# Ledger of designs, part 87: peptides against a protein of PDB entry 4J2C

Target 1, 107 residues: chain A of PDB entry 4J2C
Amino acid sequence: MEDPFFVVKGEVQKAVNTAQGLFQRWTELLQDPSTATREEIDWTTNELRNNLRSIEWDLEDLDETISIVEANPRKFNLDATELSIRKAFITSTRQVVRDMKDQMSTS

## One batch from the design tools (peptide; made by RFdiffusion4, then SolubleMPNN)

Design b2_p25_2_s4 (from b2_p25_2, 15 letters changed)
Fold by OpenDDE base, seed 1:
Structure b2_p25_2_s4 (fold): chain B 107 residues (1-107), chain A 25 residues (1-25)
Amino acid sequence: as target 1 above (107 residues)
Amino acid sequence: TELEKKEKELEKKSEERRELLKKFY
């Protein structure tokens, strides 16, 4: 069986791109209310929140795999560099999500 | 609603990915 980590990683990356697009639109809508309907604002906000939440769920699952691997190194025998890359991906992606959430919460 | 459907779809996909991870790890 192939390691499914990369499948989930790929889906997270896609979701991040989607969220960034929604976030940009969200910002535009709030900066110029004259060009925005309440329906679009609500739709964009909800879609953005849904995507961010989905990403966070996947990141938690991915982070758990790291803990499992570190607790069972002989079972998985992962390269140290690969493990570092995985950790870096989770950390950096969490930061991207956090930045968007922080801006949304202060708006 | 459409939004609820989309949320459920995302949750379903996330659950599928979680199960996939659990099978391996």
Scores: peptide ipSAE 0.599, ipTM 0.899, DockQ to the pose 0.850
Fold by OpenDDE base, seed 5:
Structure b2_p25_2_s4 (fold): chain B 107 residues (1-107), chain A 25 residues (1-25)
Amino acid sequence: as target 1 above (107 residues)
Amino acid sequence: TELEKKEKELEKKSEERRELLKKFY
């Protein structure tokens, strides 16, 4: 069986790109009321939050795999560099999500 | 609603990925 970590990682990356697009639109709508309707603001906000929650759920699952690998190193024989890359991905992605959430909560 | 459908769809896909990980780890 192939390691499915990269599959989930890829899905997270796609979701991040989607969220970033939605976040940009969200920002634009709030900055220019003449081009914004309440309906579009609500739609964009909800879609953005849904995507962010999806990302967070996947990151929790990915983070759990890290713990499992570290607890069972002989079973998985994962390269140290690969493990570091996985950890860095989770950390950096969480930060990206956190930054968007922080800006949304303060608006 | 459209939003509710999208939310449930995302949850379903996420659960599928979770199960995929569980099969390996």
Scores: peptide ipSAE 0.600, ipTM 0.899, DockQ to the pose 0.883; fails the geometry check
Fold by OpenDDE base, seed 4:
Structure b2_p25_2_s4 (fold): chain B 107 residues (1-107), chain A 25 residues (1-25)
Amino acid sequence: as target 1 above (107 residues)
Amino acid sequence: TELEKKEKELEKKSEERRELLKKFY
C-alpha cells in the first residue's frame, strides 16, 4: 500500500485553511460586537476549536509516524529530505495552531 | 446540535485517518 502520510497531511492543510477562515471571522465578531450575535460567536468559536482540535489530533498521529520511521529506518527507507519535510510540516503547523489558540485564550 | 454533529464527524474522520496510518506504519 502507499504511504498514507500525505493523505493526513492534506487533511490537516484543509483544516488549517478552514480554521484560519474561522479565526478571521472570530476576530471580526469580537472587534465589532454591534454586528455580532451571541449565537454566531458561539458557533464560530466552537467550529474553530473543533477544527484546531482535529488538526492537533492529526499532528499527533503524524508525529508518531515520524518516530516509527526513525525507529525502523530499514523498514521504510524514507529519503532524508522527505523526512525533513514531514517534520517541518508538523512543526510549522503546530505553530500556526498555537498562535490561534494563544489569541483565543487571551481574548 | 449541529455543532455536536460536526464535532462527532471530525472525531470519526480523525479516527479513520489514525487507523489508516496504523495500517501502514
Scores: peptide ipSAE 0.598, ipTM 0.897, DockQ to the pose 0.888
Fold by OpenDDE base, seed 3:
Structure b2_p25_2_s4 (fold): chain B 107 residues (1-107), chain A 25 residues (1-25)
Amino acid sequence: as target 1 above (107 residues)
Amino acid sequence: TELEKKEKELEKKSEERRELLKKFY
């Protein structure tokens, strides 16, 4: 069995791209009310929040795998560089999500 | 509603990914 970490990582990245697109539209709708309907604002806001929540959930699952590997190094024997890359991905992705959430909370 | 269906789909896919990880780790 090959390591499924990369499969989930890929899905998280897809979700991030989707969220960033929704966030951009969300910003556009709030900046120009003449182009915004209440229905689209509500839809975009809810879709964005749902996607962000999904990303956060997947990041928790990925973070747990790191904890398991670090607790069982002999079983997995992952390269230190690979483990660092995985940690960096989770950290940077959480930051991207946090930045969007912070901007939403100030609006 | 459409939003409710999308939420359920996201949750289902997330659960599938979680089970995939659990099979290996």
Scores: peptide ipSAE 0.601, ipTM 0.899, DockQ to the pose 0.824

Design b2_p25_3_s1 (from b2_p25_3, 12 letters changed)
Fold by OpenDDE base, seed 3:
Structure b2_p25_3_s1 (fold): chain B 107 residues (1-107), chain A 25 residues (1-25)
Amino acid sequence: as target 1 above (107 residues)
Amino acid sequence: MKELEEEIEKKNEERREMLKKYYVE
């Protein structure tokens, strides 16, 4: 059985890319109301928030796997570099999500 | 809106079961 961490990581990466595209469109719509309908603004905002929520949920699950591995080092015997990469991914992704959420809150 | 939330919830449940099979069992 393959480690499902990479499956979830892949899903998070896809969701981040999608969110970044939606965020860009969101900023464009708000900066030029003449090219934006209320329907598109609402759709984009909702899709963006849903993607960000999905990412945050997956990151919580990924963070739990790290706790399990660290509590059972002999069972999994993960390389220190691999564990560091996993932690860095979660930390950096949370920062990306937080940056988008902060900008949405001020607009 | 409800459909989107249900899809996310379904995915979350599948992800939890997948991770449980490997990390807990």
Scores: peptide ipSAE 0.445, ipTM 0.815, DockQ to the pose 0.741
Fold by OpenDDE base, seed 2:
Structure b2_p25_3_s1 (fold): chain B 107 residues (1-107), chain A 25 residues (1-25)
Amino acid sequence: as target 1 above (107 residues)
Amino acid sequence: MKELEEEIEKKNEERREMLKKYYVE
């Protein structure tokens, strides 16, 4: 059985890209109300929030796998470099999500 | 909007089950 970590990682990466696009549009809509309808603003905002929520849930699951691997190193036999890359991905992705959420909350 | 949230929840559950099969079982 293949390690499903990278399957979830791929889904997170895709969701991040989608969220970043939605965030950009969200910013544009708020900066130029003349080009925005309330319907589009609401749709964009909701889609963005849902994507961010999806990412956060996946990151929690991925973070749990790290704990399991660290508790059972011989069972999974992961290279130290690979484990570091996995941790770094989770940390950096959480920061990206946090930055978008912070900007949304202050607007 | 509720429908979309339900789809996300379903996806999350599927992901958790996938990970559980490999990491826990």
Scores: peptide ipSAE 0.451, ipTM 0.817, DockQ to the pose 0.786
Fold by OpenDDE base, seed 1:
Structure b2_p25_3_s1 (fold): chain B 107 residues (1-107), chain A 25 residues (1-25)
Amino acid sequence: as target 1 above (107 residues)
Amino acid sequence: MKELEEEIEKKNEERREMLKKYYVE
């Protein structure tokens, strides 16, 4: 059985790209509300929030796998470089999500 | 909106089960 970490990682990466596009549109809509309907604003906001929530859930699951691997090193036999890459991905992605959420909260 | 939220929830459940099979079991 292949390590499902990469499947989830791939889904997170796709969701991040989608969220970034939605966030850009969200910013544009709020900068000039006259250019869009309330329906588009609501849709964009909802889609963005859903994507961010999805990412956060996946990151929690991925983070748990790290803890499991570190607690059972002999079972999984992951080298330090791979583990570092996984941790860095989670950390950097959380930061990207946090940055978008912070801007949404202050709007 | 409701349908999308349900899809996300379903995906999350599937992902958790997938991870559980490999990492926990």
Scores: peptide ipSAE 0.446, ipTM 0.817, DockQ to the pose 0.809
Fold by OpenDDE base, seed 4:
Structure b2_p25_3_s1 (fold): chain B 107 residues (1-107), chain A 25 residues (1-25)
Amino acid sequence: as target 1 above (107 residues)
Amino acid sequence: MKELEEEIEKKNEERREMLKKYYVE
């Protein structure tokens, strides 16, 4: 069986890209309300939040896999480099999500 | 809107099961 970490990682990456696009639109809509409808604002906001939530959920799952691997090194035989890459991905992605969420909460 | 949220929930469950099969079982 192939390690499903990469499947989830791929989904997270897609969701991040989608969220970034939505976030850009979100900022544009709020920047010029005269060109924005309430419907689009609500839709964009909802889509963005859903994507961010999806990412956060997946990151939690991915983070758990790290813990499991580290607790069972003989079972999975992942080298330190691979683990570092996985950890870095989770950490950096969390930061990206956090940055967007922070801006949304303060706007 | 509800459909999207439901799809996310479904995905989350599928992901959990997929990960469980590999990492836990």
Scores: peptide ipSAE 0.450, ipTM 0.816, DockQ to the pose 0.814

Design b2_p25_3_s2 (from b2_p25_3, 13 letters changed)
Fold by OpenDDE base, seed 4:
Structure b2_p25_3_s2 (fold): chain B 107 residues (1-107), chain A 25 residues (1-25)
Amino acid sequence: as target 1 above (107 residues)
Amino acid sequence: MEKLREEREKEVEERRKKLKEFYVE
């Protein structure tokens, strides 16, 4: 069986890209509310939040896999480099999500 | 739109099942 970590990682990456696009639009809508429809603002906000939530959930799952691998190293035979890459991906992605969430919270 | 969301939700569920199958079981 192929390691599903990479499938989830790919989906997280897609969701991050989508969220960044939505975040940009969200920012634009807030900068010029007179030209923005309430419908688009609500849609963008909801889609953004949903994407961020999806990412966070997937990151939790991915983080759990790390713990499982570290607890059972012989079962998975992952080298240190690959494990480090996986950890770095989770950490950096969490930061990206946090940055967007922080900006949304301060608005 | 509704069908699209349902399909995506199902895909996410299947991914989680795969994670469980590979890492937990």
Scores: peptide ipSAE 0.492, ipTM 0.832, DockQ to the pose 0.583
Fold by OpenDDE base, seed 2:
Structure b2_p25_3_s2 (fold): chain B 107 residues (1-107), chain A 25 residues (1-25)
Amino acid sequence: as target 1 above (107 residues)
Amino acid sequence: MEKLREEREKEVEERRKKLKEFYVE
């Protein structure tokens, strides 16, 4: 069986890119309300929140896999460098999500 | 729209099942 970690990682990366696009549009709509319909504002806000939540959920699952691997190193036989990359991905992605959420909460 | 949402939810569930199968079972 192939390691599904990379599949989830890929989906998270796609979701991050989508969220960043939505966030950019969200900021534009709030910057100049005259260019936005209420429908677009609501849609953009909801889609952004949903994407961020999706990312957070996947990151929780990925984080759990790290704990499992570290508890059973012989079973999975993962390279230390690979584990570091996986951890770094989770940490950096959480920060990206947090930054967007913080900006949304202050608006 | 609802169908698309349901498909996305199903896909996420399947991915989660695969993670569990590989790492837990």
Scores: peptide ipSAE 0.493, ipTM 0.834, DockQ to the pose 0.650
Fold by OpenDDE base, seed 3:
Structure b2_p25_3_s2 (fold): chain B 107 residues (1-107), chain A 25 residues (1-25)
Amino acid sequence: as target 1 above (107 residues)
Amino acid sequence: MEKLREEREKEVEERRKKLKEFYVE
C-alpha cells in the first residue's frame, strides 16, 4: 500500500498555489477599486477563505499522521530525515496560510 | 457548480479514509 501522506501533501501544495493566486488578485482588487466589482471581490474573498480552510484541514490530518508515527515507531519505521521533512512542510505551510490570513484580517 | 463541489468533497473524504486505513488500522 502506498503511503497516502504524499497524496494529501500534493493536494495541499496545489491548494497553496491556488490560494496564492487568489490572494494576489484579492490584493489587486483592493489596491485599485476602479477595476473591481463587488461580485469579483466577494467571489475572490470567499474562494480564498474556502481554500485556506481546506489547507488547514488537510494540515491537521497530516499533523495527526506524524503523531501516530511517533507513537508507533516500530510499526512505520520511517526515516528520521523524512519525518523531519514532513514536519517542516506542515510548519512552513501553516506559516504561509497564517500570513495570508493576517493580511486579510488587517485590511 | 454544486455537483462539482460535492464530487470534490467525496474525493477529499476518500483521501481521509485512506489516511485512516494506512495510519490507524
Scores: peptide ipSAE 0.485, ipTM 0.830, DockQ to the pose 0.584
Fold by OpenDDE base, seed 5:
Structure b2_p25_3_s2 (fold): chain B 107 residues (1-107), chain A 25 residues (1-25)
Amino acid sequence: as target 1 above (107 residues)
Amino acid sequence: MEKLREEREKEVEERRKKLKEFYVE
């Protein structure tokens, strides 16, 4: 059985890219109210929040797998380098999401 | 739009099941 970690990782990466695009549009709309419709602002905001929530949920699942592997090293036999890469991905992605959420909450 | 959304939701559910099967079971 193939490790499904990488499938979820790939989906998270796609969602991050989508969120970053939506975030950029969100900032542009708020910077120029004369060209922005309330409808587009609301749509963009909603889509962005949905993407961020999706990412956060997947990261929780991925983070749980790390804990399981660390508690059962003999079962999974992952080397330290691979585990470190997985941890780094989760940590860095959480930071990216947090940065966007922080900016949205202050606007 | 609804069909596409439903398809995506099913895919998410299936991959979560696979995570559980691989790591928890």
Scores: peptide ipSAE 0.490, ipTM 0.832, DockQ to the pose 0.558

Design b2_p25_3_s3 (from b2_p25_3, 13 letters changed)
Fold by OpenDDE base, seed 2:
Structure b2_p25_3_s3 (fold): chain B 107 residues (1-107), chain A 25 residues (1-25)
Amino acid sequence: as target 1 above (107 residues)
Amino acid sequence: MKELEEEQEKKTEERREMLRKFYVE
């Protein structure tokens, strides 16, 4: 069986890209209210929030796998560099999500 | 909204099961 970590990682990366696009549109809509419809604002906001929640959930699952691997090093026999990359991905992605959420909450 | 929520729930369950089969079992 292939390691499903990379499957979830891939989904997170796709969701991040989608969220970044939605966030950019969200920012544009707020910068020029005269051209923004309430419908588009609401849709963009909801889609963005949903994507961010999806990412956060997947990151929690990925983070749990790290704990399992570290508790059972002989079972998985992962390279130290690979494990570091996995941890870094989770940490950096959480920061990206946090930054977007912070900006949304202060607007 | 309901369909979107259902799809997200389905995806979440599939992801959890996939991870469980590899990491827990």
Scores: peptide ipSAE 0.506, ipTM 0.836, DockQ to the pose 0.728; fails the geometry check
Fold by OpenDDE base, seed 5:
Structure b2_p25_3_s3 (fold): chain B 107 residues (1-107), chain A 25 residues (1-25)
Amino acid sequence: as target 1 above (107 residues)
Amino acid sequence: MKELEEEQEKKTEERREMLRKFYVE
């Protein structure tokens, strides 16, 4: 059976890219109110928050898989390097999401 | 907010099932 970790990882990566694009637009809209409609601001904000929330859900699931693998090393036979890469992905992605959320909450 | 979170959970349920089948079962 193919490891579904990579499927979810790929979807998270796509969602991050989408969120970063929305975040950039969100920033631009707020920097120049004369060129921004309330509708676009609201839409962008909502879409961004929804994407970030989706990422967070997936990261929680991925994080759980790490715990399962570590608790059952003989079942999965993942080497330390691969496990480290998986952990790093989750950690770094959480930071990216956190940074965007922090900036949104302070605006 | 709660409603939106529930919607997101529903969207990810399929992925969660895949993960459970591989890692838990």
Scores: peptide ipSAE 0.513, ipTM 0.843, DockQ to the pose 0.535
Fold by OpenDDE base, seed 3:
Structure b2_p25_3_s3 (fold): chain B 107 residues (1-107), chain A 25 residues (1-25)
Amino acid sequence: as target 1 above (107 residues)
Amino acid sequence: MKELEEEQEKKTEERREMLRKFYVE
């Protein structure tokens, strides 16, 4: 009976936290090659990209729920503030992912 | 490796089913 939106939101937040840690390590490895092995660079890069992809897919699922709610307002009747919070989460998270991807593409 | 991927796919499918059950049905 609980809205599964919160389950997916929680998983996205966990993935964001993981990606931020991986991104920080990724930048550290590139800044100090003396501490960077090829194995760790490759692992970190792949894990980071996989996490970012996972986040993007989950955001698409969350965005679809928004579309369904907006198309069926009488069925769900969500509070306007709650809907705004959900939209803001998707928008801000997409920006976080985009920022990391932009930095990776220029390095 | 394959077992881990299958487990992850199962969890993903279960999550999708939860979303469909709540938002579509």
Scores: peptide ipSAE 0.492, ipTM 0.822, DockQ to the pose 0.484
Fold by OpenDDE base, seed 1:
Structure b2_p25_3_s3 (fold): chain B 107 residues (1-107), chain A 25 residues (1-25)
Amino acid sequence: as target 1 above (107 residues)
Amino acid sequence: MKELEEEQEKKTEERREMLRKFYVE
């Protein structure tokens, strides 16, 4: 059976790309209200928040898999480098999400 | 909106089931 970690990772990566696009639009809308409708602002904000929330949930699931692997090393026998890459992915992605959330909360 | 939410919920459930099957069982 293929490790489903990569499936979730791939979906997170896609969601991050989508969120970054939404965040850029969100920034543009708030910087120039004259070109923005309330409907678009609300839509963009909601879509962005939903995407970020989805990413966070997926990252928690991925993080749990790491905990399981580390608790059962003989069962999975993952390469140390691969495990490090997985951890780095979660950490860096959490930072990306946090940066966007911080900017949204301070607006 | 309801259909979209249900679809997303279904996807999440299926994904978590895959993770459970591989990592827990």
Scores: peptide ipSAE 0.500, ipTM 0.831, DockQ to the pose 0.643

Design b2_p25_3_s4 (from b2_p25_3, 13 letters changed)
Fold by OpenDDE base, seed 1:
Structure b2_p25_3_s4 (fold): chain B 107 residues (1-107), chain A 25 residues (1-25)
Amino acid sequence: as target 1 above (107 residues)
Amino acid sequence: MEELRKELEERSEKRREMLRKYYVE
């Protein structure tokens, strides 16, 4: 069985791209009410929040795999470089999500 | 919106199960 980490990583990356687009639209809608309807604002906001929550859930699962690998090094035999890449991905992606959430909470 | 949320959660659960089969079992 191939390592499913990359499948989830790929899905997270796609979700981040989607969230970035939604966040941009969200910002535009709030900056120019003349071009925005309440319905679109609500739709965009909810879509964005749902995507962010989905990303966070996947990141939690990915982070747990790191802990499992580190607790069972002989079972998985992943080198330090690969683990560092995985950890960096989780950390940087969490930061991207946090940045969007921070801006949404202060709007 | 509710359907979208459920869809995302369902996909996430499938991915979680995928990870569990490899990393836990």
Scores: peptide ipSAE 0.549, ipTM 0.876, DockQ to the pose 0.896
Fold by OpenDDE base, seed 5:
Structure b2_p25_3_s4 (fold): chain B 107 residues (1-107), chain A 25 residues (1-25)
Amino acid sequence: as target 1 above (107 residues)
Amino acid sequence: MEELRKELEERSEKRREMLRKYYVE
């Protein structure tokens, strides 16, 4: 059976790319109120939040797999390098999401 | 808005099940 970690990782990355695009539009709309409609602001905000929640949920699932692997090293036989890469992905992605959420909460 | 949210949640659930089958079972 193929390890599904990379499948979920790929889906997370796609969601991150989508969120970043929405975040950019969100900032643009707020920077120029004269060209922004409330409808577009609300739409963009909701879409962005939905994507961010999706990412966070997947990251929690991925993080759990790390714990399982570390608790059962003989079963999965993953080398330290691969495990480090997986951890780094989760950590860095969480930071990206956090940065966007922080800016949204202060606006 | 609700349509997209539902789609994202369904996909997430499928991914969660995928991980569970490999890592938990």
Scores: peptide ipSAE 0.557, ipTM 0.879, DockQ to the pose 0.876
Fold by OpenDDE base, seed 2:
Structure b2_p25_3_s4 (fold): chain B 107 residues (1-107), chain A 25 residues (1-25)
Amino acid sequence: as target 1 above (107 residues)
Amino acid sequence: MEELRKELEERSEKRREMLRKYYVE
């Protein structure tokens, strides 16, 4: 069986790109109300929140796999470099999500 | 919007199951 980590990682990356696009639009709509309808603002906000939630859930699942691998290193035979890459991805992606959420909560 | 949320959750659940089959079983 192939390691599905990279599959989920890829899905998270796509979701991040989608969220960043939605966040940009969200920012634009709030900064220039003349170009926005309430319907579009609500739609964009909800789409963004749903995407961010999806990302966060996947990151939790990925983070759990790290713990499992570290508890059973011989079973999975992953080198330190690969584990570092996986950890870095989770950490950096969480930060990206956190930054967007922080800006949304202060608006 | 509720439909979108459910769609995302269903996809996430499938990914979670994928991970479980490899890492837990």
Scores: peptide ipSAE 0.551, ipTM 0.876, DockQ to the pose 0.875
Fold by OpenDDE base, seed 3:
Structure b2_p25_3_s4 (fold): chain B 107 residues (1-107), chain A 25 residues (1-25)
Amino acid sequence: as target 1 above (107 residues)
Amino acid sequence: MEELRKELEERSEKRREMLRKYYVE
C-alpha cells in the first residue's frame, strides 16, 4: 500500500494555489471598487474562505499522521529527514494560510 | 450550505479515510 500522505499533500498544494489566486483577485477587487461588483466580492470572499478551511482541515489530518508515526516508530520506520520534510511542509503551509487570513481580517 | 463547500468536505473526508486505513489500521 502506498503512503497516502503524498496524496493529501498534493491536494493541499492544489488548494493553496487556488487560494492564492482567489486572494489575489480579492485584493484587486478591494483596491479598485470601480471594477468590482458586490456579487463578485461575495463570491470571491466565500470561495477563498472555503479553500482556506479545506487546507486547514487537511493540515490537521496530516499533523495527526506525524504524531502517529512518532508514537509508533517501529511500525513505520520513517527516515528522520522525510519526517522533517513533512513537518516543515505543514508548518510553512500553515503560515501561508495564516498570512492570508490575517490580511483578510484587517481589511 | 454552499454546494462547493460540501464537495470540498466530501473530498476531505475521503482523504481522511485513506490516511486512517494506512496509519491507524
Scores: peptide ipSAE 0.557, ipTM 0.880, DockQ to the pose 0.800

Design b2_p25_4_s1 (from b2_p25_4, 13 letters changed)
Fold by OpenDDE base, seed 1:
Structure b2_p25_4_s1 (fold): chain B 107 residues (1-107), chain A 25 residues (1-25)
Amino acid sequence: as target 1 above (107 residues)
Amino acid sequence: SSMEKKLEEETEERRKLLKEFYYAP
């Protein structure tokens, strides 16, 4: 069986792109009420929150795999650079999600 | 919602996929 980390990573990346689009629309709707309806605001907000939660869930699962690999280095024999890339991806993606959530909580 | 349920199902599938590999004997 091939390591499925990249599969989940790819899905997270797709979800991030989706969330960024929703976040941009969310910002636009709140910036100009004349172009926004309550229905669209609610829909956009809910979709955005759902996507962010999905991303966070996947990141937790990916982070768990890192712990497993580090606890069993001989079993997986991952390259140090590869492991670093995986960790960096999780860290940077969490930051992207955090930034959006912070802005949503203050609006 | 249907969208929320879909996301949850897909996430669970990915979780199972990861477990299949990383918790394999």
Scores: peptide ipSAE 0.622, ipTM 0.912, DockQ to the pose 0.839
Fold by OpenDDE base, seed 4:
Structure b2_p25_4_s1 (fold): chain B 107 residues (1-107), chain A 25 residues (1-25)
Amino acid sequence: as target 1 above (107 residues)
Amino acid sequence: SSMEKKLEEETEERRKLLKEFYYAP
């Protein structure tokens, strides 16, 4: 069986791209209320929150795999560089999500 | 919403996929 980490990583990346698009629209809607309907604001906000939650959930699962690999190095025998890339991805993606959430909470 | 359910289902599928590999005997 092939390591499914990259599959989940890919899905997280897609969700991040979707969230960034929704976040941009969310910002635009709030900046110009005259061109925004309440329906679109509510829809955009909901979809954005859903995507962010999805990302956070996947990141928790991915983070758990890191702990498992580090606890069982002989079982998985992952390259140190690959493990570093995985950790960096989780850390950087969490920061991207946190930045969007921080801006939403201060709006 | 439809998208919300889809995201939840896909996340659960990915969780299962990870568990199958990382928690395998």
Scores: peptide ipSAE 0.624, ipTM 0.912, DockQ to the pose 0.831
Fold by OpenDDE base, seed 3:
Structure b2_p25_4_s1 (fold): chain B 107 residues (1-107), chain A 25 residues (1-25)
Amino acid sequence: as target 1 above (107 residues)
Amino acid sequence: SSMEKKLEEETEERRKLLKEFYYAP
């Protein structure tokens, strides 16, 4: 069986792109009320929050795999470079999510 | 919503996939 880490990583990357699109639309709707309905604002806000939550959920699962690998190094035999890349992906993606959430909370 | 349920189901499937590999004997 192949390591499914990259499968989940790929899905997180897709979800980040989706969230960034929704975030852009969210900012546009709030900046120009003439082109926005309350229904679209609410829909966009809810979809954005749902996507961000999904990303955070996947990141928690990926982070757990890191802990498992570090606790069982002989079983998985991952090199230091690959492990660093996995950790960096989780850290940087969490920052991207946090930045969007911070901007939403200050609006 | 239906979209929210789909998102949760897909996340759960990914979780199962990870556990199948990382918790295997």
Scores: peptide ipSAE 0.620, ipTM 0.911, DockQ to the pose 0.841; fails the geometry check
Fold by OpenDDE base, seed 5:
Structure b2_p25_4_s1 (fold): chain B 107 residues (1-107), chain A 25 residues (1-25)
Amino acid sequence: as target 1 above (107 residues)
Amino acid sequence: SSMEKKLEEETEERRKLLKEFYYAP
């Protein structure tokens, strides 16, 4: 069986792109109220939050795999470079999500 | 919402996929 880490990673990346698009629209709607409806603001906000939660869910699962690999190095035989790439992806993606959530909470 | 449900179902499928590999004996 092939390691499915990259499959989940790819889905997280897609969700990040979707969230960033929704975040941009969310910002635009709040920046120019004359062109925004409450319905679109609410829809955009809800969709954005849903996508962010999806990302966070996947990141928790990916983070768990890191712990399993580190606890069983001989079983998985991943080199240090690959493990570092995986950790960096989780860390950086969490930061991207955190940045959007912080801006939403202050607006 | 329908979209929220879809996202949750997809994340659950991915979780199962990861468990099949990483928790395999």
Scores: peptide ipSAE 0.622, ipTM 0.912, DockQ to the pose 0.848

